# Designs tried in a protein design run: peptides against a protein of PDB entry 3VA4. Part 4

Target 1, 107 residues: chain A of PDB entry 3VA4
Amino acid sequence: EPIGQLRLFSGTHGPERDFPLYLGKNVVGRSPDCSVALPFPSISKQHAVIEISAWNKAPILQDCGSLNGTQIVKPPRVLPPGVSHRLRDQELILFADFPCQYHRLDV

## One batch from the design tools (peptide)

Design b1_p9_2_s4 (made by RFdiffusion4, then SolubleMPNN; from b1_p9_2, 5 letters changed)
Fold by OpenDDE base, seed 5:
Structure b1_p9_2_s4 (fold): chain B 107 residues (1-107), chain A 9 residues (1-9)
Amino acid sequence: as target 1 above (107 residues)
Amino acid sequence: SAERARLLD
């Protein structure tokens, strides 16, 4: 059962997509093996990771040393590689220039 | 291709 969701907003790449997030590591990347597979050239094969250690804890986002970076939108900032960022509900994230939103599911 | 995927990030 998913605990959270990552929404990829619609854009020039195509329609909106929603990715379920589960306990453990949810890898974001271009590799088809990623939990959140974003098949776009500007996304690194292993771009970032959203780790959910427990259903009642905020997920941790880390950039994995991606080429084009991971950013928080509000307030704007680039996440240094490997530095833990605690995700807020409804947080807006840029993987490269792809806008996404995390939200917690009521389970 | 796999080769292309290895070269792009």
Scores: peptide ipSAE 0.051, ipTM 0.705, DockQ to the pose 0.341
Fold by OpenDDE base, seed 2:
Structure b1_p9_2_s4 (fold): chain B 107 residues (1-107), chain A 9 residues (1-9)
Amino acid sequence: as target 1 above (107 residues)
Amino acid sequence: SAERARLLD
């Protein structure tokens, strides 16, 4: 069962989409085989990874050397490639220019 | 697809 959720907010690309996040590595990227597939040109094929090691642990977000970057909104900061960032519930993330939000599910 | 793989970014 999913432990978390990544919401892609609505925009010019289309409506809001929710992606389930599971135990293990959830790859974010343009490639269709990514757990969180964001089929947009500005998203790298392998853009970032959200790793969840346990249901009661904060997920770790890492940029995978994406071209257009991964950013945390509050406080604003660009994530250097490969540097671990612990996601807080309701955290707002930019993959390239696509706004997303992490949500911890009640499991 | 091959086309997708050839895209930049």
Scores: peptide ipSAE 0.043, ipTM 0.703, DockQ to the pose 0.321
Fold by OpenDDE base, seed 3:
Formats: sequence, structure tokens, C-alpha cells
Structure b1_p9_2_s4 (fold): chain B 107 residues (1-107), chain A 9 residues (1-9)
Amino acid sequence: as target 1 above (107 residues)
Amino acid sequence: SAERARLLD
């Protein structure tokens, strides 16, 4: 069962979508093979990865050298490619221009 | 949420 969730907020692209996150690597990208498939031109085929090592440990987010970047909203900053960022519960993330939110599921 | 609103509006 999923232990986390990534929410893609509603926008011009369409309604809100929720993606389950599991133990291991959850790839975010335009490729349909990605765990979190964001089928938008500005998203790289393999854009970023959310790795969850344990149910009781904060996930790590890494940008995979995406064209249009991965950003944390508070405080605002661009994540350098390949650098581990520990996700906080309710973290707001921009993949390119698409706002998302990570939250831990209570399971 | 208010947070979303601040981000997107």
C-alpha cells in the first residue's frame, strides 16, 4: 500500500490528480513509465525522483538534471541536480511550472 | 488551501 502521496494541483492542464508513493524510487517525469507521470511538454522524460527508504523516514527528492528545474516553494529555491533534499510533510514543490504537494499518509 | 492560494494566486 502507498505510504505517501504527491498531489498535482488543478490548473490550466486540468483537474487535481493524486499519485501514490511507495517504498523505493518514485520517478517523476513525462515518460508514461514514470511512477508519477506528468504528461506535459515542459516536464523532462525523467525529471526528478522521490526516494522513500522507510515508512517512518522522510523521503528524499532529487532533480535528475531536468531542463526546466525542480524548486521548493518555502523558502523558494531551485534544487541543484542530483542533490538530496529531505521532503517535509506538506512540502510544496514546483516541477517546471507545475505546483505539487507531498504529504505522508497515515498508515 | 490557503497555502495553495498563496502559491497560485
Scores: peptide ipSAE 0.044, ipTM 0.723, DockQ to the pose 0.030
Fold by OpenDDE base, seed 4:
Structure b1_p9_2_s4 (fold): chain B 107 residues (1-107), chain A 9 residues (1-9)
Amino acid sequence: as target 1 above (107 residues)
Amino acid sequence: SAERARLLD
């Protein structure tokens, strides 16, 4: 069962989409086999990873050396590639220019 | 093209 959810907000690209997040690595990227597949040109094929462990269900977000970056909105911060960022519930994230929100599920 | 897009970013 999913432990979290990543919401891609609606925009010029289309409607809102929700992606379930599971234990292990949830890869965010343009490649269609990514757990969080964002099929947009400005998203790197392997853009970022959201890793969730059984002993620590708060996800760790890492940028994978994406071309257009990964940012936290509040407070504003660009994530250096490969540096772990612990996601907070309801945290707002930019993958390139695409706003997303992490939501922790009660499971 | 799709081929070009796959090479970007």
Scores: peptide ipSAE 0.070, ipTM 0.719, DockQ to the pose 0.365

## One batch from the design tools (peptide)

Design b1_p10_1 (made by RFdiffusion4)
Fold by OpenDDE base, seed 5:
Structure b1_p10_1 (fold): chain B 107 residues (1-107), chain A 10 residues (1-10)
Amino acid sequence: as target 1 above (107 residues)
Amino acid sequence: TLPAAPPPSL
């Protein structure tokens, strides 16, 4: 069952989408086989990864050397490639220009 | 190194 959720906010690209996040690696990218598939030109095929090692641990977000970057919104910060960032509940993330939000599910 | 990213929003 899903441990978390990643919301892609609505925008010029279309409506909101909610992606379930599971234990293990949840790859974010333009490739259709990604767990979080964002089929947009500015998203790298393998853009980032959200790794959840246990239900009681905060997920780790890591940029995979994406072209257009991964950012945390508050406080603003560009994530260096390969550096682990522990996600906070309700954290706002930019994958390239696309605003997303992580939410921990109560399961 | 990555180029400068667009400013954060929301």
Scores: peptide ipSAE 0.036, ipTM 0.675, DockQ to the pose 0.252
Fold by OpenDDE base, seed 1:
Structure b1_p10_1 (fold): chain B 107 residues (1-107), chain A 10 residues (1-10)
Amino acid sequence: as target 1 above (107 residues)
Amino acid sequence: TLPAAPPPSL
């Protein structure tokens, strides 16, 4: 019952990967127990969180005080820690230097 | 379209 998907684009780290996003908190980070586990040195253990509620299925992205930051690509800006950002379908995000894309699933 | 890369993390 995933409601969204986060795609990590291919790069020097390896091939493209798709992570399902569920209702509740989807933690993005280097820790292996993260919902979106990005096992890369430049990613903080708990880097960011994508929270999706049943009431409002639009995901809220927050940086968790990551070392190397979270950025919205278009329009470009660094996301201040703890500030809620509503993700739009097909929105491009940088976790550190790793480009990702949010995709809303039609379920 | 995409910005540059930063160093290793906590």
Scores: peptide ipSAE 0.053, ipTM 0.734, DockQ to the pose 0.128
Fold by OpenDDE base, seed 3:
Structure b1_p10_1 (fold): chain B 107 residues (1-107), chain A 10 residues (1-10)
Amino acid sequence: as target 1 above (107 residues)
Amino acid sequence: TLPAAPPPSL
């Protein structure tokens, strides 16, 4: 069962999409085999990774050296490639220019 | 505020 969820907000690309997140590595990227597949040209094939080590532990987000970057919205900042960022519940993230939101699921 | 759309990724 999923432990978290990543929501891609609706936009010019189409409606909202919700991606389940599981224990282990959840790759975010343009490649179709990514756990969070974002099939948009501004997204790198392997853009970022959300790693969940345990259900009761904050996930770690890392940018994988993406071309167009990964940003946290509040407060605004670009994540340095390869640097671990602990995700907070309800955190707003930009993968390139695509706004997303992470939240924990009640299990 | 959202950034401007970036160019396509390689």
Scores: peptide ipSAE 0.048, ipTM 0.715, DockQ to the pose 0.132
Fold by OpenDDE base, seed 2:
Structure b1_p10_1 (fold): chain B 107 residues (1-107), chain A 10 residues (1-10)
Amino acid sequence: as target 1 above (107 residues)
Amino acid sequence: TLPAAPPPSL
C-alpha cells in the first residue's frame, strides 16, 4: 500500500497527476520505468529518488545528479546531488521546472 | 533536455 503521494501540479504539460509512493526507493525521472515517471524533456532519465524507510519516518529526497536540478520551494534551496533532504508533509518541490508536492498518507 | 525555468511561487 502507498505510504505517501507525490502530486504533480497542473501546468502547460497538462492536468494534475498523483503518484503513489511506497516503502523503499521511489525513483523520479523521465524514464518510463521510474516509480514517478515524468515524461518531460527537462527531467533527467533518473532525476531524483524519494526513499521511504518506514510509514512513521520522514522520507528522504535526493537529487541524482540531474541536469536541471531539484529544489525545495520554501525556504528556497537547491539540493546538491546526493545530499539527503528530509521531506516535510506538504513540502513543495521543483524537479527541473515542474512543481510538485509531497503528501504523507494516513495508513 | 531543456533548461529549467525559474522556480514559481507556491
Scores: peptide ipSAE 0.039, ipTM 0.699, DockQ to the pose 0.716

Design b1_p10_1_s1 (made by RFdiffusion4, then SolubleMPNN; from b1_p10_1, 3 letters changed)
Fold by OpenDDE base, seed 4:
Structure b1_p10_1_s1 (fold): chain B 107 residues (1-107), chain A 10 residues (1-10)
Amino acid sequence: as target 1 above (107 residues)
Amino acid sequence: TEPAAAPPAL
């Protein structure tokens, strides 16, 4: 069962999309085999990873050395590649220019 | 290959 959800907000690219997040590594990227597939030219093939462990269900977000970066909106900051960021419920994230929101599922 | 384009200014 999914432990969390990543919502890609609607925009010029199209409608809203919701991606389930599971225990382990959830790769965010342009590659179609990513758990969170964002098929947009500004997204790196493997852009970031959201890792959820059984020990701590709060996800850890890491940028994977993406070209156009991963940012947290509040407080605003760019995530350095490979540096762990613990996601808070309802946290807003930018993958390149694509706004997303993490939601913890109550399971 | 890396992304084909940079995002527009925000």
Scores: peptide ipSAE 0.073, ipTM 0.762, DockQ to the pose 0.316
Fold by OpenDDE base, seed 1:
Structure b1_p10_1_s1 (fold): chain B 107 residues (1-107), chain A 10 residues (1-10)
Amino acid sequence: as target 1 above (107 residues)
Amino acid sequence: TEPAAAPPAL
């Protein structure tokens, strides 16, 4: 049923984690009620949002005015708050200093 | 509470 996946790579925080992404808003943040809950001090309670529509499965990433920012790794770019960024399959993202990867599922 | 860590280096 999930349309995509967000992988949090392993690091000093612990092992790798995979989060399913669904149609609608997938909120990334420190709050436990977020779709992608990242319980780390550098992550804002509501850090970013990955929105996926039914008519276009390419996700839109927006930073929600996070304290420590959201960045695209290649090419390096800081995402301005509230500005839409269309995610590419296998795209690498930094939420604060946490590296993640988006993967489109074949469903 | 707000985030408590420094911004990323990259």
Scores: peptide ipSAE 0.067, ipTM 0.772, DockQ to the pose 0.355
Fold by OpenDDE base, seed 5:
Structure b1_p10_1_s1 (fold): chain B 107 residues (1-107), chain A 10 residues (1-10)
Amino acid sequence: as target 1 above (107 residues)
Amino acid sequence: TEPAAAPPAL
């Protein structure tokens, strides 16, 4: 059962996409076997990871040494590779130049 | 740092 959601906003690439997030590691990347598959050339094959250790804990976002980076929007900052960032509900994230939003599901 | 253009990535 999904306990979170990552929304990729609509853009020049196409319509909005919603990805379910589960317990464990949810890999964000261009590779089709990623939990959050973003098939765009500016996204690294394994770009970032959202790890959810428990339903009652904030997910941890880490950049995996991506070429084009992972950013938090407010306040704006680039995540250093491998550094844990605790996601807030409704947090806005940039994977390369792709805007996304994390949402905690009420389950 | 913030990226400029977003080229193809590995």
Scores: peptide ipSAE 0.053, ipTM 0.756, DockQ to the pose 0.092
Fold by OpenDDE base, seed 2:
Structure b1_p10_1_s1 (fold): chain B 107 residues (1-107), chain A 10 residues (1-10)
Amino acid sequence: as target 1 above (107 residues)
Amino acid sequence: TEPAAAPPAL
């Protein structure tokens, strides 16, 4: 059962996409086997990871040493590789230049 | 709104 959702906003790449997030590691990347597959050339094969340990705990976002980085939008912050960032509900994230939003699901 | 697109990655 999905505990959260990552929304990729619409853009030049196409329409909005929603990705379910589950307990454990949700890998964000260009590789098709990623939980959050972003098939765009600026996204690293394994770009970042969103780890959810429990439904009632904030997910942890880590950049995996991506080429084009992972950033928090407000307030602006570039995430150093491997450093844990606790995601807030409705948080806006940039994977490379792709804007996304995390939100928890009511389960 | 928030940006989009960047150079090729590994």
Scores: peptide ipSAE 0.131, ipTM 0.802, DockQ to the pose 0.128; fails the geometry check

Design b1_p10_1_s2 (made by RFdiffusion4, then SolubleMPNN; from b1_p10_1 with S9A)
Fold by OpenDDE base, seed 1:
Structure b1_p10_1_s2 (fold): chain B 107 residues (1-107), chain A 10 residues (1-10)
Amino acid sequence: as target 1 above (107 residues)
Amino acid sequence: TLPAAPPPAL
Protein backbone atom coordinates (compact mmCIF):
# COMPACT_ATOMS: atom_id res chain seq x y z
CA GLU B 1 0.00 0.00 0.00
CA PRO B 2 2.83 2.51 0.57
CA ILE B 3 3.50 4.60 -2.52
CA GLY B 4 6.91 5.82 -1.52
CA GLN B 5 9.62 5.47 1.06
CA LEU B 6 11.82 7.91 2.91
CA ARG B 7 15.15 6.56 4.07
CA LEU B 8 17.03 8.19 6.91
CA PHE B 9 20.68 7.30 6.46
CA SER B 10 22.73 5.94 9.31
CA GLY B 11 24.79 8.35 11.37
CA THR B 12 25.81 9.31 14.87
CA HIS B 13 22.12 9.06 15.78
CA GLY B 14 22.02 5.35 14.95
CA PRO B 15 21.22 2.97 12.10
CA GLU B 16 19.28 3.74 8.95
CA ARG B 17 15.48 3.76 9.05
CA ASP B 18 12.91 3.42 6.30
CA PHE B 19 9.56 5.19 6.57
CA PRO B 20 6.61 4.30 4.34
CA LEU B 21 4.85 7.17 2.56
CA TYR B 22 1.13 7.05 1.78
CA LEU B 23 -1.49 9.04 -0.07
CA GLY B 24 -2.16 12.39 1.58
CA LYS B 25 0.04 14.22 4.05
CA ASN B 26 3.15 12.58 5.45
CA VAL B 27 4.42 14.93 8.13
CA VAL B 28 8.13 14.90 8.91
CA GLY B 29 8.99 16.02 12.40
CA ARG B 30 10.17 15.40 15.93
CA SER B 31 6.67 14.80 17.28
CA PRO B 32 6.01 11.10 17.80
CA ASP B 33 2.68 11.31 15.96
CA CYS B 34 4.36 12.35 12.70
CA SER B 35 4.25 9.88 9.81
CA VAL B 36 8.00 10.30 9.58
CA ALA B 37 9.03 10.69 13.19
CA LEU B 38 12.59 11.93 13.57
CA PRO B 39 13.10 12.18 17.33
CA PHE B 40 16.08 14.52 17.24
CA PRO B 41 16.36 17.92 18.92
CA SER B 42 17.39 19.76 15.73
CA ILE B 43 14.19 18.65 13.98
CA SER B 44 11.09 20.80 14.46
CA LYS B 45 8.01 19.14 15.94
CA GLN B 46 6.37 19.60 12.55
CA HIS B 47 9.30 20.17 10.23
CA ALA B 48 8.10 19.44 6.72
CA VAL B 49 5.37 17.66 4.79
CA ILE B 50 5.48 15.23 1.90
CA GLU B 51 2.12 15.19 0.17
CA ILE B 52 1.15 12.51 -2.33
CA SER B 53 -2.03 12.67 -4.41
CA ALA B 54 -3.86 9.93 -6.25
CA TRP B 55 -3.69 11.98 -9.45
CA ASN B 56 0.08 12.39 -9.44
CA LYS B 57 2.14 9.99 -7.41
CA ALA B 58 5.16 12.29 -7.51
CA PRO B 59 5.31 13.78 -4.00
CA ILE B 60 5.30 17.46 -3.12
CA LEU B 61 7.73 18.47 -0.38
CA GLN B 62 7.20 21.64 1.65
CA ASP B 63 9.11 22.98 4.60
CA CYS B 64 6.70 24.00 7.38
CA GLY B 65 8.74 26.90 8.71
CA SER B 66 11.23 24.68 10.46
CA LEU B 67 13.93 26.19 12.62
CA ASN B 68 16.85 24.44 10.96
CA GLY B 69 15.49 24.18 7.44
CA THR B 70 14.93 21.73 4.64
CA GLN B 71 17.39 21.47 1.78
CA ILE B 72 17.70 19.71 -1.55
CA VAL B 73 21.17 18.24 -2.03
CA LYS B 74 21.61 18.28 -5.82
CA PRO B 75 21.51 20.88 -7.02
CA PRO B 76 21.86 22.30 -3.52
CA ARG B 77 19.25 24.77 -2.33
CA VAL B 78 17.30 25.69 0.77
CA LEU B 79 13.54 25.34 0.42
CA PRO B 80 11.66 28.49 1.41
CA PRO B 81 8.82 27.72 3.82
CA GLY B 82 5.60 26.68 2.14
CA VAL B 83 7.07 26.50 -1.37
CA SER B 84 6.21 23.31 -3.22
CA HIS B 85 9.03 21.12 -4.48
CA ARG B 86 8.25 18.09 -6.64
CA LEU B 87 10.36 15.18 -5.45
CA ARG B 88 12.15 13.01 -7.99
CA ASP B 89 12.90 9.37 -7.40
CA GLN B 90 16.11 8.89 -5.42
CA GLU B 91 16.22 12.56 -4.45
CA LEU B 92 18.44 13.44 -1.50
CA ILE B 93 17.05 15.77 1.16
CA LEU B 94 18.44 17.34 4.31
CA PHE B 95 16.07 17.89 7.22
CA ALA B 96 18.24 20.08 9.38
CA ASP B 97 21.51 18.14 9.14
CA PHE B 98 19.93 14.71 8.67
CA PRO B 99 20.38 13.23 5.19
CA CYS B 100 17.42 11.36 3.74
CA GLN B 101 16.49 9.85 0.41
CA TYR B 102 13.10 9.56 -1.25
CA HIS B 103 12.38 6.36 -3.14
CA ARG B 104 9.33 5.86 -5.34
CA LEU B 105 7.92 2.39 -4.87
CA ASP B 106 6.85 0.36 -7.88
CA VAL B 107 3.17 -0.15 -7.10
CA THR A 1 6.22 22.32 23.77
CA LEU A 2 9.92 22.93 23.28
CA PRO A 3 11.39 24.51 20.15
CA ALA A 4 13.94 22.73 18.03
CA ALA A 5 17.56 22.98 19.11
CA PRO A 6 20.30 24.12 16.73
CA PRO A 7 22.37 21.37 15.13
CA PRO A 8 25.35 20.40 17.24
CA ALA A 9 28.71 21.80 16.28
CA LEU A 10 30.94 19.58 14.18
Scores: peptide ipSAE 0.041, ipTM 0.693, DockQ to the pose 0.213
Fold by OpenDDE base, seed 4:
Structure b1_p10_1_s2 (fold): chain B 107 residues (1-107), chain A 10 residues (1-10)
Amino acid sequence: as target 1 above (107 residues)
Amino acid sequence: TLPAAPPPAL
């Protein structure tokens, strides 16, 4: 069962999409085999990773050296490649220019 | 496959 959800907000690219997040690595990227597939040219093939462990309630977000970056909205912060960021429930993230929101599921 | 491209201008 999914432990979390990543919501891609609607925009000029199209409607809102919700992606389930599971234990282990959830790769965010343009490649169609990513767990969170964002098929947009500004997204790197492997853009970022959201890792959820059995012992850590908060997922860990890392940018994978993406071209257009990963940012936290509040407080605003660019994530350096490979640096771990613990996601908070309801946290807003930018993958390139695409706003997303993490939601913890009650499981 | 092509590399990532810059986002469209606003």
Scores: peptide ipSAE 0.038, ipTM 0.689, DockQ to the pose 0.234
Fold by OpenDDE base, seed 5:
Structure b1_p10_1_s2 (fold): chain B 107 residues (1-107), chain A 10 residues (1-10)
Amino acid sequence: as target 1 above (107 residues)
Amino acid sequence: TLPAAPPPAL
């Protein structure tokens, strides 16, 4: 059962997409086998990871050494590769230039 | 691994 959701906002790339997030590693990347597959050239094959260790704990976002980076929008900052960032509900994230939003599901 | 392409100009 999904514990969270990552929303890719609509844009020039296409419509909005919602990705379920589960316990464990949810890899964000261009590779089609990623949990959050973003098939765009500016996204690294293995771009970032959202790890959920427990349903009652905030997910951890970590950039995997992506070429075009991972950023938090508010306050704005680039995430250093490999550094754990605890996601807040409704947090806005940029994977390269793609705006996304994390949402905790009420389950 | 191959690097990502830069974001396209729109």
Scores: peptide ipSAE 0.039, ipTM 0.697, DockQ to the pose 0.203
Fold by OpenDDE base, seed 3:
Structure b1_p10_1_s2 (fold): chain B 107 residues (1-107), chain A 10 residues (1-10)
Amino acid sequence: as target 1 above (107 residues)
Amino acid sequence: TLPAAPPPAL
C-alpha cells in the first residue's frame, strides 16, 4: 500500500490527479514509465525524484536537472539540481508550472 | 526523446 501521495491540482490540463508514493524512488517526469507520470511538454522526461526510505521518515525531493525547474512554494525558492530537500507534510511544489501537493498517508 | 519545451510566455 502507498505511504504517501502526490496530488496534481486541476488546471487547464484537466482534472486533479492523485499519485500514490511508495518506499524507494518515485520518479516525477514526462516519460510514461515514471511513478508520477506528468505527460506535459514543459516537464522533463525525468524531472525530479521523491525518495522515501522509511514510512516514518520525511521523503527527499531532488530536482534531476530539469529544464523548467522544481520549486517550493512556501517560502518560494527554486531547488538547486541534485540537492536534497526534505518534504514536509502538505508541502506545495511546482514542477515547472504545475502545482502539486505532497501529503503523508496514515498507514 | 524530445527535450522538454518551455511553457508558453504570458
Scores: peptide ipSAE 0.040, ipTM 0.698, DockQ to the pose 0.173

Design b1_p10_1_s3 (made by RFdiffusion4, then SolubleMPNN; from b1_p10_1 with L2E S9A)
Fold by OpenDDE base, seed 2:
Parts: C-alpha cells; sequence; structure tokens
Structure b1_p10_1_s3 (fold): chain B 107 residues (1-107), chain A 10 residues (1-10)
C-alpha cells in the first residue's frame, strides 16, 4: 500500500499527476522504469530518490546528481547531490523546472 | 538514451 504521494502539478506538460510512494526507494526520473516517471527532457534518467523507511517516519529526498537539480521551495534550497533532506508533509519540490508536492497518506 | 536537456526557455 502507498505510504505517501507525490503530486506533479498541472502545467504546459499536461494535467496534474499523482504518483504513489511506497516503502523503500522511490526513484524520480525520466527513465520509464522509475517509480516516479517524469518523461520530460529536463529530468535526468535517474534524477532523485525518495526513500521511505517506515510509515511513521519522514521520507528522505536526495538528488542523484541530476543535471538540472532538485530544489525545495520554502524555504528555498537547492539540494546538493547525495545530501539527505527530510521531507515535510505538503512540502513543495522542484525537480528541474517541474513543481511537485509531497503528501503523507494516512495509513 | 540521451543526457538530460537544459530547462526549456522561459
Amino acid sequence: as target 1 above (107 residues)
Amino acid sequence: TEPAAPPPAL
């Protein structure tokens, strides 16, 4: 069962999309085999990873050395590659130029 | 597969 959700907001690419997040590593990237597949040119094949170790523990977001970066919106921060960031519920994230939002699910 | 491209123009 999903433990969290990553929402990709609507934009020039199309409508909003919601991606389920599960225990373990949820890879964000352009490759179709990524858990969170963002099939856009500015997204790296393996862009970032959201790791969820337990349902009651904040997920960890890490940039995987992406070309166009991963950023937290508020407070603004560019995530250095491989540095762990604990996601807060409702946190807004930019993968390259794509705004997303993490949401913790009640399970 | 190609590397990522730069972000689109504003």
Scores: peptide ipSAE 0.375, ipTM 0.849, DockQ to the pose 0.201
Fold by OpenDDE base, seed 1:
Structure b1_p10_1_s3 (fold): chain B 107 residues (1-107), chain A 10 residues (1-10)
Amino acid sequence: as target 1 above (107 residues)
Amino acid sequence: TEPAAPPPAL
């Protein structure tokens, strides 16, 4: 069962999409086998990872050395590759130019 | 399998 959700907001690419997040590593990337598959040219094949170690722990977001970066919106900052960022509920994230939102599910 | 492209121009 999903522990969290990543929402890709609507944009020029199309309507919004919600991706379930599970225990373990949820890879964000352009590759179709990613947990969060973002099939867009500006997204790296393996762009970032959201790791959820337990249902009662905040997920960790890491950029995987993506070309166009991973950013936290507020407070704004670019995540250095491989540096752990603890996600807060409803946190807004930019993967390259794509705005997303993490949501903790009440399970 | 190509590398990522730059983001589109605004």
Scores: peptide ipSAE 0.372, ipTM 0.845, DockQ to the pose 0.218
Fold by OpenDDE base, seed 5:
Structure b1_p10_1_s3 (fold): chain B 107 residues (1-107), chain A 10 residues (1-10)
Amino acid sequence: as target 1 above (107 residues)
Amino acid sequence: TEPAAPPPAL
């Protein structure tokens, strides 16, 4: 069952999308086989990863050396490639120019 | 597929 959710906000690309996040590695990227598939030109094929090691631990976000970067919105910060960032509930994230939000599910 | 592109300008 899903442990978390990543919301892609609505925009010029289309409506909102909600992606379930599971235990293990949830890859964010343009490749269609990514757990969080974002089929947009500015997204790298393997852009980032959200790793959930346990249901009771905060997920870890890492940029995978993406071209257009991964950013935390508040406070604003560009994530260096490969550096672990512990996600907070309701955290706002930019994958390239796409705003997203992480939400911990009550499971 | 090709490498990522810069974000589009709108």
Scores: peptide ipSAE 0.384, ipTM 0.856, DockQ to the pose 0.212
Fold by OpenDDE base, seed 4:
Structure b1_p10_1_s3 (fold): chain B 107 residues (1-107), chain A 10 residues (1-10)
Amino acid sequence: as target 1 above (107 residues)
Amino acid sequence: TEPAAPPPAL
């Protein structure tokens, strides 16, 4: 069962998409084998990772040294590569120029 | 290859 969800908002790229997040590492990137596959030119092949542990429901987001960065929207800040950020429910994230939202599932 | 695209905007 998924523990969380990452929503990619609709945009010029197409409609909204929801990606399930599971225990362990959920890689965000342009590569098709990523858990959160964002097949867009501005997304690095392995852009970021959302890690969820069994004993800590709050996911940890890390940028993987992406070209165009990973940002928290409010308050705005760029995440330094490899630095852990604990995601809050309903948190808005930019992967490059793509706005997303993390949602904690009630499981 | 890595992306060659514009920086984040919002």
Scores: peptide ipSAE 0.291, ipTM 0.846, DockQ to the pose 0.396

Design b1_p10_1_s4 (made by RFdiffusion4, then SolubleMPNN; from b1_p10_1 with P6A S9A)
Fold by OpenDDE base, seed 3:
Structure b1_p10_1_s4 (fold): chain B 107 residues (1-107), chain A 10 residues (1-10)
Amino acid sequence: as target 1 above (107 residues)
Amino acid sequence: TLPAAAPPAL
């Protein structure tokens, strides 16, 4: 079973989508083989990665040198490429202009 | 990759 979830909020692109997150590397990107496939032009083919090392550890988010960036919403901050950011439960993230939310599943 | 639109306020 997944141990986390990334929610893409509904918008002009369509309805809400929920992506399961598993142990290991969960790549976020436009490429169809990404764990979190966001097939939108403003998303880089390999945009970011959410790495989960253990079910009881906070995931690490890293931007992969994306064109349009990865941002934390609160407090607002652009993530420098390759810098590890520990995700908090229910954290809001922008991949380019797409709002998402991470939450840990209590399984 | 196209340029991003302005991010929404959340």
Scores: peptide ipSAE 0.041, ipTM 0.713, DockQ to the pose 0.962
Fold by OpenDDE base, seed 4:
Structure b1_p10_1_s4 (fold): chain B 107 residues (1-107), chain A 10 residues (1-10)
Amino acid sequence: as target 1 above (107 residues)
Amino acid sequence: TLPAAAPPAL
């Protein structure tokens, strides 16, 4: 069962997409085998990771050394590669220039 | 404000 959801907002790339997030490692990237596959040139093949543990269902986001970065919108800041960021429910994230939103599911 | 369009990545 999914513990969370990552929403990619609609844009020039196409319509909105919702990706389920599960316990363990959810890789965000351009590679088609990523849990959150974002098939766009500005996204690194393995861009970031969202890790969710059974111990604490609040996800940890880390940039994986992506070329175009991972940013938190409020307050605005670039995530240094490999530095853990605890995601808040409804948090807005930029993977490169693609706006996304994390949603914690009630499970 | 969102950043400008980014170039292709590795």
Scores: peptide ipSAE 0.123, ipTM 0.769, DockQ to the pose 0.134
Fold by OpenDDE base, seed 5:
Structure b1_p10_1_s4 (fold): chain B 107 residues (1-107), chain A 10 residues (1-10)
Amino acid sequence: as target 1 above (107 residues)
Amino acid sequence: TLPAAAPPAL
């Protein structure tokens, strides 16, 4: 069962999409086989990864050397490639220019 | 921060 969720907010690209997050690696990218498939040209095929090691641990977000970057909104900053960022509940993230939000599910 | 509206990526 999913233990987290990543929401892609609605925008010019279309409606909101919610992606379940599971234990292990949840790859964010343009490739259709990604756990979080974002089929947009500004997203790298393998853009970032959200790794969840245990249900009771904060997920780790890592940019995979994407072309257009991964950013945290509060406080605003670009994540250096390969550097682990511990996700907070309700955290707002930009993959390229696409706003997303992580939240923990009650399970 | 990076600007909005990004070019195509690899």
Scores: peptide ipSAE 0.084, ipTM 0.756, DockQ to the pose 0.142
Fold by OpenDDE base, seed 2:
Structure b1_p10_1_s4 (fold): chain B 107 residues (1-107), chain A 10 residues (1-10)
Amino acid sequence: as target 1 above (107 residues)
Amino acid sequence: TLPAAAPPAL
């Protein structure tokens, strides 16, 4: 069952989308086989990964050396490739220029 | 892949 959710906010690309996040690796990328498939040209095929080790632990977000980067919105920071970032509940993330929000699910 | 765009404000 899903442990968290990644929301892609609505924008010029279309309506809001919600992606379930599971234990283990949740790959974010343009490739259709990614757990979080963002089929947009500015997203790398394998852009980032959200790794969840347990339901009661904060997920780790890691940029995979994406072309257009991964950023945290508040406080603003660009994530260096391969550096682990612990996601806070309701954290706002930019994958390239696509705004997303992580939230944990109460399961 | 496209060039980076300016990030939106949230």
Scores: peptide ipSAE 0.054, ipTM 0.737, DockQ to the pose 0.834

